# Ledger of designs, part 75: peptides against a protein of PDB entry 6JX3

Target 1, 85 residues: chain A of PDB entry 6JX3
Amino acid sequence: AEFRLRPEISVAQTDYGMVLLDGRSGEYWQLNDTAALIVQRLLDGHSPADVAQFLTSEYEVERTDAERDIAALVTSLKENGMALP

## One batch from the design tools (peptide; made by RFdiffusion4, then SolubleMPNN)

Design b2_p26_6_s2 (from b2_p26_6, 11 letters changed)
Fold by OpenDDE base, seed 4:
Structure b2_p26_6_s2 (fold): chain B 85 residues (1-85), chain A 26 residues (1-26)
Amino acid sequence: as target 1 above (85 residues)
Amino acid sequence: MITREIVDGREVIHTGPRTSITRLGE
């Protein structure tokens, strides 16, 4: 399934990193560098599997661990109102 | 494992050892 932000969510690049802003509520979350990389790649159309492979090349991470971390991030973004179910 | 903590007054959700999201405000 395609990863998509909720329509009310905007992406802002700040000096502190990627921020996801809810234009309706005003709530905003900052992603750390690795989380931002994952989200950027997903939004660019890469699959979670693609992103997992990317992470294994950038960090000392096993493929399974990368996949789990990506899934956890996606779940959290959905649960906290940033990404569509 | 997903964990939560408060850092400098803000909720931080750790979604892995290298990934986190931080609630900055409302």
Scores: peptide ipSAE 0.699, ipTM 0.934, DockQ to the pose 0.949
Fold by OpenDDE base, seed 2:
Structure b2_p26_6_s2 (fold): chain B 85 residues (1-85), chain A 26 residues (1-26)
Amino acid sequence: as target 1 above (85 residues)
Amino acid sequence: MITREIVDGREVIHTGPRTSITRLGE
């Protein structure tokens, strides 16, 4: 399934990192660097598997760990109103 | 594993040892 942000969510780049802003409520979340990297790659059309491979290569993270972390992040973004189900 | 904590009054969701999202405000 394609990873997409909800229509009301916009991305802002701040000096502190990526922020996802809900244009309707004004609520906003900051992603840490690795979370932002994952989201950016997903939004660019890379699959979670692609991103996992990237993390294994870039950060020497075990593949299983990378896949789990990506899944957890995606789940959290959906549950907290940022990403479409 | 997903864990949550409050840091400086903000909710921080840790979605792994390397990944987190922080609710900055409303």
Scores: peptide ipSAE 0.703, ipTM 0.934, DockQ to the pose 0.943
Fold by OpenDDE base, seed 1:
Structure b2_p26_6_s2 (fold): chain B 85 residues (1-85), chain A 26 residues (1-26)
Amino acid sequence: as target 1 above (85 residues)
Amino acid sequence: MITREIVDGREVIHTGPRTSITRLGE
């Protein structure tokens, strides 16, 4: 399934990193650098598998670990109202 | 494994050893 943000969510780049803002509630979350990288690549159309491969090559992460971490991040973004299910 | 902690009054969700999201406001 395609990774997409909910329509009420906007993305801002701050001096401290990527922020996702809910324009309705005012709730907002900051992503750390690696989380932001994953989200950026997913939004650019890369699959979770593509992103996992990227992390293994760039950051010396085991493939299984990368896949697990990406899945957990996506789950958290969905559960906390930022990404569409 | 997903874990949660409070850092400086903000909820931090760790989605892996290298990835986290932090609730900055409501």
Scores: peptide ipSAE 0.703, ipTM 0.934, DockQ to the pose 0.943
Fold by OpenDDE base, seed 5:
Structure b2_p26_6_s2 (fold): chain B 85 residues (1-85), chain A 26 residues (1-26)
Amino acid sequence: as target 1 above (85 residues)
Amino acid sequence: MITREIVDGREVIHTGPRTSITRLGE
């Protein structure tokens, strides 16, 4: 399934990076720079595999490690109420 | 691997050596 944020989640850009805000509960999470980059590319329609390839080209990261990190991030965003299952 | 820590009262979830999300509040 396509990566999507929950309808109540909005994205804000701050001086310190991307913030995801739950409009119902008021809870908000800040993503660090690499997490934000991953989320932005997923929201733009790139697959996790595409994003892993991108990270490999931009950073000294092995492909398998990039794929694992992306999967863990997506899982955490779902578990903490930001992304749709 | 996913790990958690508390930094200045905020929950930080590390989803890899380069990626994290931080609960800023509610």
Scores: peptide ipSAE 0.701, ipTM 0.934, DockQ to the pose 0.974

Design b2_p26_6_s3 (from b2_p26_6, 11 letters changed)
Fold by OpenDDE base, seed 5:
Structure b2_p26_6_s3 (fold): chain B 85 residues (1-85), chain A 26 residues (1-26)
Amino acid sequence: as target 1 above (85 residues)
Amino acid sequence: MITREIVDGREVIRTGPRTSITKLGE
């Protein structure tokens, strides 16, 4: 399934990196650099597999580790109300 | 592995050794 943010979530770029703001609750979360990279590529339409391949080549991460990290990030974004199920 | 930590009064969720999200406020 395609990765999508919830409609009430806004993306802001700050000096510290990407921030996701919930316009309803007021909660906002900052993504670290690698998390932001993953989210940006997913939002651009790349599959988790594509992103995992990208991480293996650019950051010398093992493929299995990259896949696990991407899945965990997506899960957390969904569970914390930022991404659609 | 997903881990929660408090850093400088903010909740940090680590979703891997290289990825995290930090709750800046409500």
Scores: peptide ipSAE 0.704, ipTM 0.937, DockQ to the pose 0.969
Fold by OpenDDE base, seed 1:
Structure b2_p26_6_s3 (fold): chain B 85 residues (1-85), chain A 26 residues (1-26)
Amino acid sequence: as target 1 above (85 residues)
Amino acid sequence: MITREIVDGREVIRTGPRTSITKLGE
């Protein structure tokens, strides 16, 4: 399934990095650098497999670990009201 | 493993050894 943010969520690039802002509640979350890389690539249309391959090339990360990290991040974004289920 | 903790008064969710999201405010 395609990764999508909830319609009330806006992406902002700040001096502190990528921030996801809920336009209804005012709640906002900052992504660390690697999380931001993952989210941006998913939003750009890359598949989780593409992102996993990217991470294995950029970091000393095993493919399985990269896949787990991506899945965990996506799960957390969904559970915390930022991404659509 | 996903962990949730409070760091310097902010909620931090760690989704891997290199990935985290931090609640800055509301």
Scores: peptide ipSAE 0.701, ipTM 0.937, DockQ to the pose 0.948
Fold by OpenDDE base, seed 4:
Structure b2_p26_6_s3 (fold): chain B 85 residues (1-85), chain A 26 residues (1-26)
Amino acid sequence: as target 1 above (85 residues)
Amino acid sequence: MITREIVDGREVIRTGPRTSITKLGE
């Protein structure tokens, strides 16, 4: 299934980097640079596998490690109410 | 591995050695 943010979540580009804002609660989370890169690509329609391949080309990361890191990020975004399950 | 910690009063979730999300507030 495609990665999607919850309807109440909006993306803002701030001086702090990418921020995901819950328009209902006002809660907001800042993504660090690599997390933002991952989310951007996922939102653009790239699969986690695509993103993993991309990361291996940009960082000194093994493919398996990249996939694990992406999965962990996605899990956290879902668990913390930012992404749809 | 996913870990949580408080840094400068903010919750930081580390989702890998290169990735994290930080709760800035509400």
Scores: peptide ipSAE 0.708, ipTM 0.937, DockQ to the pose 0.950
Fold by OpenDDE base, seed 2:
Structure b2_p26_6_s3 (fold): chain B 85 residues (1-85), chain A 26 residues (1-26)
Amino acid sequence: as target 1 above (85 residues)
Amino acid sequence: MITREIVDGREVIRTGPRTSITKLGE
């Protein structure tokens, strides 16, 4: 399944980084740099596996760790109402 | 591991050693 934000969620680029804004509730969350990188690549159509490979290449991160980090981030975005299940 | 904490009055969800999301407002 492709990674998608919920329809009420908008992406804003701020001086401090990526922010996800819920247009209905007004809640907004800032992603740290690595989280934003992951989300951007997922939204661009890359699979979690693609993103994991990217992280292992760009950062000194083991593949297994990258996969876990991506999965945890995706889970949190879904659980907190930002990404579609 | 996913952890939650309050930092400067904001909820911070850490989803790994390199990744986090911070609730700035509502």
Scores: peptide ipSAE 0.707, ipTM 0.937, DockQ to the pose 0.955

Design b2_p26_6_s4 (from b2_p26_6, 10 letters changed)
Fold by OpenDDE base, seed 3:
Structure b2_p26_6_s4 (fold): chain B 85 residues (1-85), chain A 26 residues (1-26)
Amino acid sequence: as target 1 above (85 residues)
Amino acid sequence: MITEEEVDGKRVIHTGPRTSITLLGR
């Protein structure tokens, strides 16, 4: 399934990183640098597999670990109201 | 691995050793 933000979510860039703002509830979440990188690439149309490969090139991370971390982030964004299920 | 903690009164969700999201408001 394609990664997609909920329609009420907007993206802002701040000095401290990417922020996802819920225009209905007023909640806003800040992503750390690596989380933001993952979300940016997913929104740009890269697959989780593409992102995992990218992470292994930028960080000393095993492919399997990268895949796990991406899946966990996506799950959390869905569960906390930022991404569509 | 997904873990949660409170840091400076804010909810922080760690989704791996390198990734986290922090609820800043509301």
Scores: peptide ipSAE 0.740, ipTM 0.944, DockQ to the pose 0.945
Fold by OpenDDE base, seed 2:
Structure b2_p26_6_s4 (fold): chain B 85 residues (1-85), chain A 26 residues (1-26)
Amino acid sequence: as target 1 above (85 residues)
Amino acid sequence: MITEEEVDGKRVIHTGPRTSITLLGR
């Protein structure tokens, strides 16, 4: 399934870095650098597998670790109201 | 493993050794 943000979520670049803002609640979440990289690539249309390969090749992250981290991040973004299920 | 802590009064969710999201405000 394609990774998508909920319609009320907007992406902003702030002094804190990449932030996802909920326009309904006013809640906003900062992503750390690697999380932001993952989300940006997913939003650009790359698959989780593409992102895992990218992390493996560019950041020397083990493939299995990359896959788990991506999955966990996606899960958390869904659970915390930022990404569509 | 996904873990959560409070850092400087903010909720921080660690989604792996290299990834986290922080609730800055509401």
Scores: peptide ipSAE 0.740, ipTM 0.944, DockQ to the pose 0.944
Fold by OpenDDE base, seed 4:
Structure b2_p26_6_s4 (fold): chain B 85 residues (1-85), chain A 26 residues (1-26)
Amino acid sequence: as target 1 above (85 residues)
Amino acid sequence: MITEEEVDGKRVIHTGPRTSITLLGR
């Protein structure tokens, strides 16, 4: 399935990195650098598999670990109200 | 493994060794 943010979520870039703001609840979350990179790539239309390959190339990360990290991040973004199911 | 902790009064969710999200406010 395609990764998408919920309609009420806005993206902002701050000195602390990428921030996702819920315009309805006022809740906002900061993503660390690697999490932001993953989200940016997904929003640009890359698949999780594409992102995993990218991470293995950019960082010293095994493919399986990259896949797990991406899946866990996506799950957390969904569970915490930022991404659509 | 996904874990959660409080750091400097903020909720931090670690989604892997390299990835985290931090609740800045609500």
Scores: peptide ipSAE 0.735, ipTM 0.943, DockQ to the pose 0.960
Fold by OpenDDE base, seed 1:
Structure b2_p26_6_s4 (fold): chain B 85 residues (1-85), chain A 26 residues (1-26)
Amino acid sequence: as target 1 above (85 residues)
Amino acid sequence: MITEEEVDGKRVIHTGPRTSITLLGR
């Protein structure tokens, strides 16, 4: 399944990082730098596996840990109304 | 593992040691 934001979600780049804004509720979330990087790559069409490989090359993180962290982030974005299920 | 805490009155969800999302407002 392709990672996609909900249609009511807007992306803003701020001095503090990526912000996802719900245009209906007004709720907005800030992603930390690594979370933003993951989301950006997913939105660009990279698979979670691609992103995991990317992270292992940029950070001292094991592949399995990267995959787990990506999955957890995606889950949280879905559960908190930012990403489509 | 996903954990949640409040930092400076804001809800912070940690989705790993390197990743978090913070509810700034609504």
Scores: peptide ipSAE 0.738, ipTM 0.944, DockQ to the pose 0.966

Design b2_p26_7_s1 (from b2_p26_7, 11 letters changed)
Fold by OpenDDE base, seed 4:
Structure b2_p26_7_s1 (fold): chain B 85 residues (1-85), chain A 26 residues (1-26)
Amino acid sequence: as target 1 above (85 residues)
Amino acid sequence: MREVARRVGPSSSPHRPEISRLAPTP
């Protein structure tokens, strides 16, 4: 259940925020502040439930919305080849 | 660079997670 980036993905901090680069395809993906925060906490070993709790304390977002958003983000990162399945 | 595809989240709220595929600025 560990969230991990694919080995070909590199992370950079830019004027556009956190950017993920796929070293094989050459695609760049920008993460907004919330997405970056989620990714950072997941990479640090926090569960999606932990992250949802954290988001509700940092933002006005409802718990259910935070959980849904995290799930959608994780799914998208996997589907777009950034995270391991 | 410019946004070419928004994959997750609405662009109207910075508190909702969003990822966007980037491309060179025209």
Scores: peptide ipSAE 0.428, ipTM 0.784, DockQ to the pose 0.607
Fold by OpenDDE base, seed 1:
Structure b2_p26_7_s1 (fold): chain B 85 residues (1-85), chain A 26 residues (1-26)
Amino acid sequence: as target 1 above (85 residues)
Amino acid sequence: MREVARRVGPSSSPHRPEISRLAPTP
């Protein structure tokens, strides 16, 4: 299954960085630079494995750690109502 | 805008992904 935002979620670029807004509840979530990068790449159609490889090439991070961090982020985005299950 | 909930995701490195709930300042 592809990574997708829920239809009520919109993306804004702000002074706080990337922000996801729930248009129904009015709740906002700010993503740090790495989280924003991951989300952008996933939305572009890259797999979590692709994104992990990308992160290891750009940052001093182990592949396993990158994969776990991506998985944790995706889980958080789903649990907090931003991404579709 | 202010943070109103605990950040999720590891914060031990600037390269670790992190999200924070925000709310408008009254």
Scores: peptide ipSAE 0.436, ipTM 0.789, DockQ to the pose 0.665
Fold by OpenDDE base, seed 2:
Structure b2_p26_7_s1 (fold): chain B 85 residues (1-85), chain A 26 residues (1-26)
Amino acid sequence: as target 1 above (85 residues)
Amino acid sequence: MREVARRVGPSSSPHRPEISRLAPTP
């Protein structure tokens, strides 16, 4: 399924880096560099598998770790109301 | 603003993704 943000979520660059703003609650969610990269690539239409491959190449992270981290991030984004199910 | 809650666990390296809920400092 395509990764998408909920309509009430806005993406912004701030002094804290990439931030997702929930327009309903007013809460801000800061993403570190890797999380931001993952979200950007997913929003651009890359699959989690594509992103995992990219991370292994760019950061020399283990493929299994990359896959688990991406899955955990996506789950967290969905559970916290930032991404659509 | 400050970190209020980490929603993706602590990084064991700079390359582990993290998200943190932010709120104004009291």
Scores: peptide ipSAE 0.431, ipTM 0.786, DockQ to the pose 0.659
Fold by OpenDDE base, seed 3:
Structure b2_p26_7_s1 (fold): chain B 85 residues (1-85), chain A 26 residues (1-26)
Amino acid sequence: as target 1 above (85 residues)
Amino acid sequence: MREVARRVGPSSSPHRPEISRLAPTP
């Protein structure tokens, strides 16, 4: 399944990183650099596997850890109302 | 601005993904 933001969510870039704003509730979430990178690449159509490979190339992280972290992030974004199920 | 919900993801490394719900400080 493709990764998609909910229609009410908008993306903003701030001095502190990417922010996802819920246009209906007015609440927002801040993403750190790695989370923002993952979201950007997923939205661009890269697979979680592609993103995991990218992370292992950019950072000192094991492939298995990268895969787990991506899965956990996606789950969190869905559970917190930012991404579609 | 303040964090409203517990941080999601490990905070020990900047290379691990992390999200935080924020709200305006009253």
Scores: peptide ipSAE 0.436, ipTM 0.790, DockQ to the pose 0.657

Design b2_p26_7_s2 (from b2_p26_7, 11 letters changed)
Fold by OpenDDE base, seed 3:
Structure b2_p26_7_s2 (fold): chain B 85 residues (1-85), chain A 26 residues (1-26)
Amino acid sequence: as target 1 above (85 residues)
Amino acid sequence: MVVVEEREGPSDSPYRPRIRRLAPRP
């Protein structure tokens, strides 16, 4: 399924990293570099598999672990109201 | 594993994806 943010969520780049803002609640979510990288690439249209391959080239992480981490992040973003189901 | 934080805390590996929730600003 396509990864998309909820329409009320806006993205901002800050000195502290990527921030997702819920325009309705005012709640902020700060992403670290890796989470931001994943989200950015997914939003750019890369598949989770593409992102996993990229992560393995940047970090000392196994492909399978990267794929699980991406899936877990996506789940977290959905569960916390940032991404569409 | 993804770390979901409610506040600033110690960080593990720089690789590990993390999201941190911040309360709405008054």
Scores: peptide ipSAE 0.468, ipTM 0.829, DockQ to the pose 0.384
Fold by OpenDDE base, seed 2:
Structure b2_p26_7_s2 (fold): chain B 85 residues (1-85), chain A 26 residues (1-26)
Amino acid sequence: as target 1 above (85 residues)
Amino acid sequence: MVVVEEREGPSDSPYRPRIRRLAPRP
């Protein structure tokens, strides 16, 4: 399934990293560098498997842990109203 | 594991994915 942000969510790049803005509520969500990296690559069309492989090459993390982290992030973004289910 | 924060908290790792909900400005 394609990872996609909800239509009311906008992406802003700030000095503090990626921020997701809810245009309806005015709420903001700040992502740290790793979370932003995951989101960016997913939005670019990379699969979770692609992203996991990338994370293991860039960070000291095992493949299984990277896969869980990606899945957890995607779930969190959906549950918190940033990504489409 | 992803950390969901309401405020900035301690970092256990430079790698660990984190998201932080920010209150809207007045």
Scores: peptide ipSAE 0.471, ipTM 0.831, DockQ to the pose 0.392
Fold by OpenDDE base, seed 1:
Structure b2_p26_7_s2 (fold): chain B 85 residues (1-85), chain A 26 residues (1-26)
Amino acid sequence: as target 1 above (85 residues)
Amino acid sequence: MVVVEEREGPSDSPYRPRIRRLAPRP
């Protein structure tokens, strides 16, 4: 279950955070720091479990909540056309 | 839970993952 962006999606680092851009439609999404952190680590090859462990070390969040948040973010990225199924 | 928003929403925990669809303002 490798997390991958769709081929038309580009990643841009801006002064206001990470942005995902669709080069064909012109649609783009801004990610806050936590969402960007999750995406970056998944793209680097970390598993959702690895990312959850990392989040619990950086934030005052329970492991179960971190796991749910990662799963929800991945689902949102897929449903909104940024990540491959 | 992740927040999907079209514009800036209420302030919440800095931890909460958020994605915002950006569109030109009229």
Scores: peptide ipSAE 0.465, ipTM 0.827, DockQ to the pose 0.379
Fold by OpenDDE base, seed 4:
Structure b2_p26_7_s2 (fold): chain B 85 residues (1-85), chain A 26 residues (1-26)
Amino acid sequence: as target 1 above (85 residues)
Amino acid sequence: MVVVEEREGPSDSPYRPRIRRLAPRP
């Protein structure tokens, strides 16, 4: 399924990196560089497999670890109300 | 593994994906 942010979520680029803001609750979350990279690529329409391949080319990480990290991040974003289920 | 933080925690590697819930300062 397509990765999408919830309608109430806004993306901001700050001096401290990517921030996701919930316009309803006022909660906001900071993403580190790697998490932001994953989210940006997914939002741009890349598949998790594409993103995993990209991560293994940019970082010293194994493919299987990259895939698990992407899945875990997506789950966290859904569970914390930032991404659509 | 992705780290979800309520506060700043230890960094295990530059690669590790992390998200952190922020709260306004009083």
Scores: peptide ipSAE 0.472, ipTM 0.830, DockQ to the pose 0.401

Design b2_p26_7_s3 (from b2_p26_7, 11 letters changed)
Fold by OpenDDE base, seed 4:
Structure b2_p26_7_s3 (fold): chain B 85 residues (1-85), chain A 26 residues (1-26)
Amino acid sequence: as target 1 above (85 residues)
Amino acid sequence: MVVTATWEGPSDSPHRPRISRLAPAP
């Protein structure tokens, strides 16, 4: 399925990195550099598999581990109300 | 050999993707 942020979520770039803000609840979350990179590429239309391939070229990480970490991030973003199911 | 940042390591490795809930403004 396509990765999408919930309509109420806005993205901001801050001194602390990417932040996702829920316009209804006022809750917000900071993403570190790799989480931000993953989210940016997913929003640009790349699949999780595409992103995993990219990460293995940029970081010393096994493909399987990259895929697992991406899946965990996506799950977390959905469960915490930032991404659509 | 291409130099890359290490992803594997301790559970607090800065290169693993992380999200952190921030305290909402009062």
Scores: peptide ipSAE 0.419, ipTM 0.775, DockQ to the pose 0.295
Fold by OpenDDE base, seed 5:
Structure b2_p26_7_s3 (fold): chain B 85 residues (1-85), chain A 26 residues (1-26)
Amino acid sequence: as target 1 above (85 residues)
Amino acid sequence: MVVTATWEGPSDSPHRPRISRLAPAP
């Protein structure tokens, strides 16, 4: 299953980083740099496993920890209404 | 070898992925 944002979610690049805005509720969330990087690559069609491999090359993080952090982020995005299930 | 940034550390490490709910601008 591909990672997709809900249709009401808009992406903005701001001086504070990536922001996701819910056009219906008006709520929005700031993503830190690594969360933004993960989301961008997922939206580009990379798998979570691909992204985890990439992160281990850029940061001192174990593959297993990167995978868990990506999974937690995706879950949070879905539960908070930003990403489709 | 390539020097990488530190990922692990305190719970508030800036390199672990995070989202923060924001209030609308006043």
Scores: peptide ipSAE 0.416, ipTM 0.773, DockQ to the pose 0.278
Fold by OpenDDE base, seed 2:
Structure b2_p26_7_s3 (fold): chain B 85 residues (1-85), chain A 26 residues (1-26)
Amino acid sequence: as target 1 above (85 residues)
Amino acid sequence: MVVTATWEGPSDSPHRPRISRLAPAP
């Protein structure tokens, strides 16, 4: 299934990096650089596997570890109301 | 030589993807 943000979530770039803002509640979350990179690529239509492969070229990380961290991020985004299940 | 940033498994590496809640819902 494709990764998608909930309709009420907006993406903003701030002095502190990428922020996801819930337009209904006013709650917002900051993403660090790698989380932002992952989200951007997922939103662009890349699969988690694609993103993991990309990350292994930029960071000293094993493919499987990258995939686990991507999965954990996606889960967090869904559970905290930013991404659609 | 370009050195890739360290991304460790169980570590608290800042390069692992992270999200932080900046403000709770009012």
Scores: peptide ipSAE 0.423, ipTM 0.777, DockQ to the pose 0.290
Fold by OpenDDE base, seed 3:
Structure b2_p26_7_s3 (fold): chain B 85 residues (1-85), chain A 26 residues (1-26)
Amino acid sequence: as target 1 above (85 residues)
Amino acid sequence: MVVTATWEGPSDSPHRPRISRLAPAP
């Protein structure tokens, strides 16, 4: 299963980080640096496992914890209407 | 040596991935 944003969602870069905007509802969400990094890599076609491996090289985090945090982020993006299920 | 940022700690650690709903301007 590939990670995809909903068609009504657009991406903007701001001084405070990546923002996802819903063109229909007007809702928007801010992503912190690591969330933005994860989303960018997923959109580029990397698997969650690939991203987890990358995170363990950049941060002091266990692989299992990185994978769990990525999964939680993806779930949040889907449940809050930013990513397709 | 490789210097990496810390990730360990509570769930509200600044390095853990987070999203935040932003309120539209009135």
Scores: peptide ipSAE 0.431, ipTM 0.787, DockQ to the pose 0.297; fails the geometry check

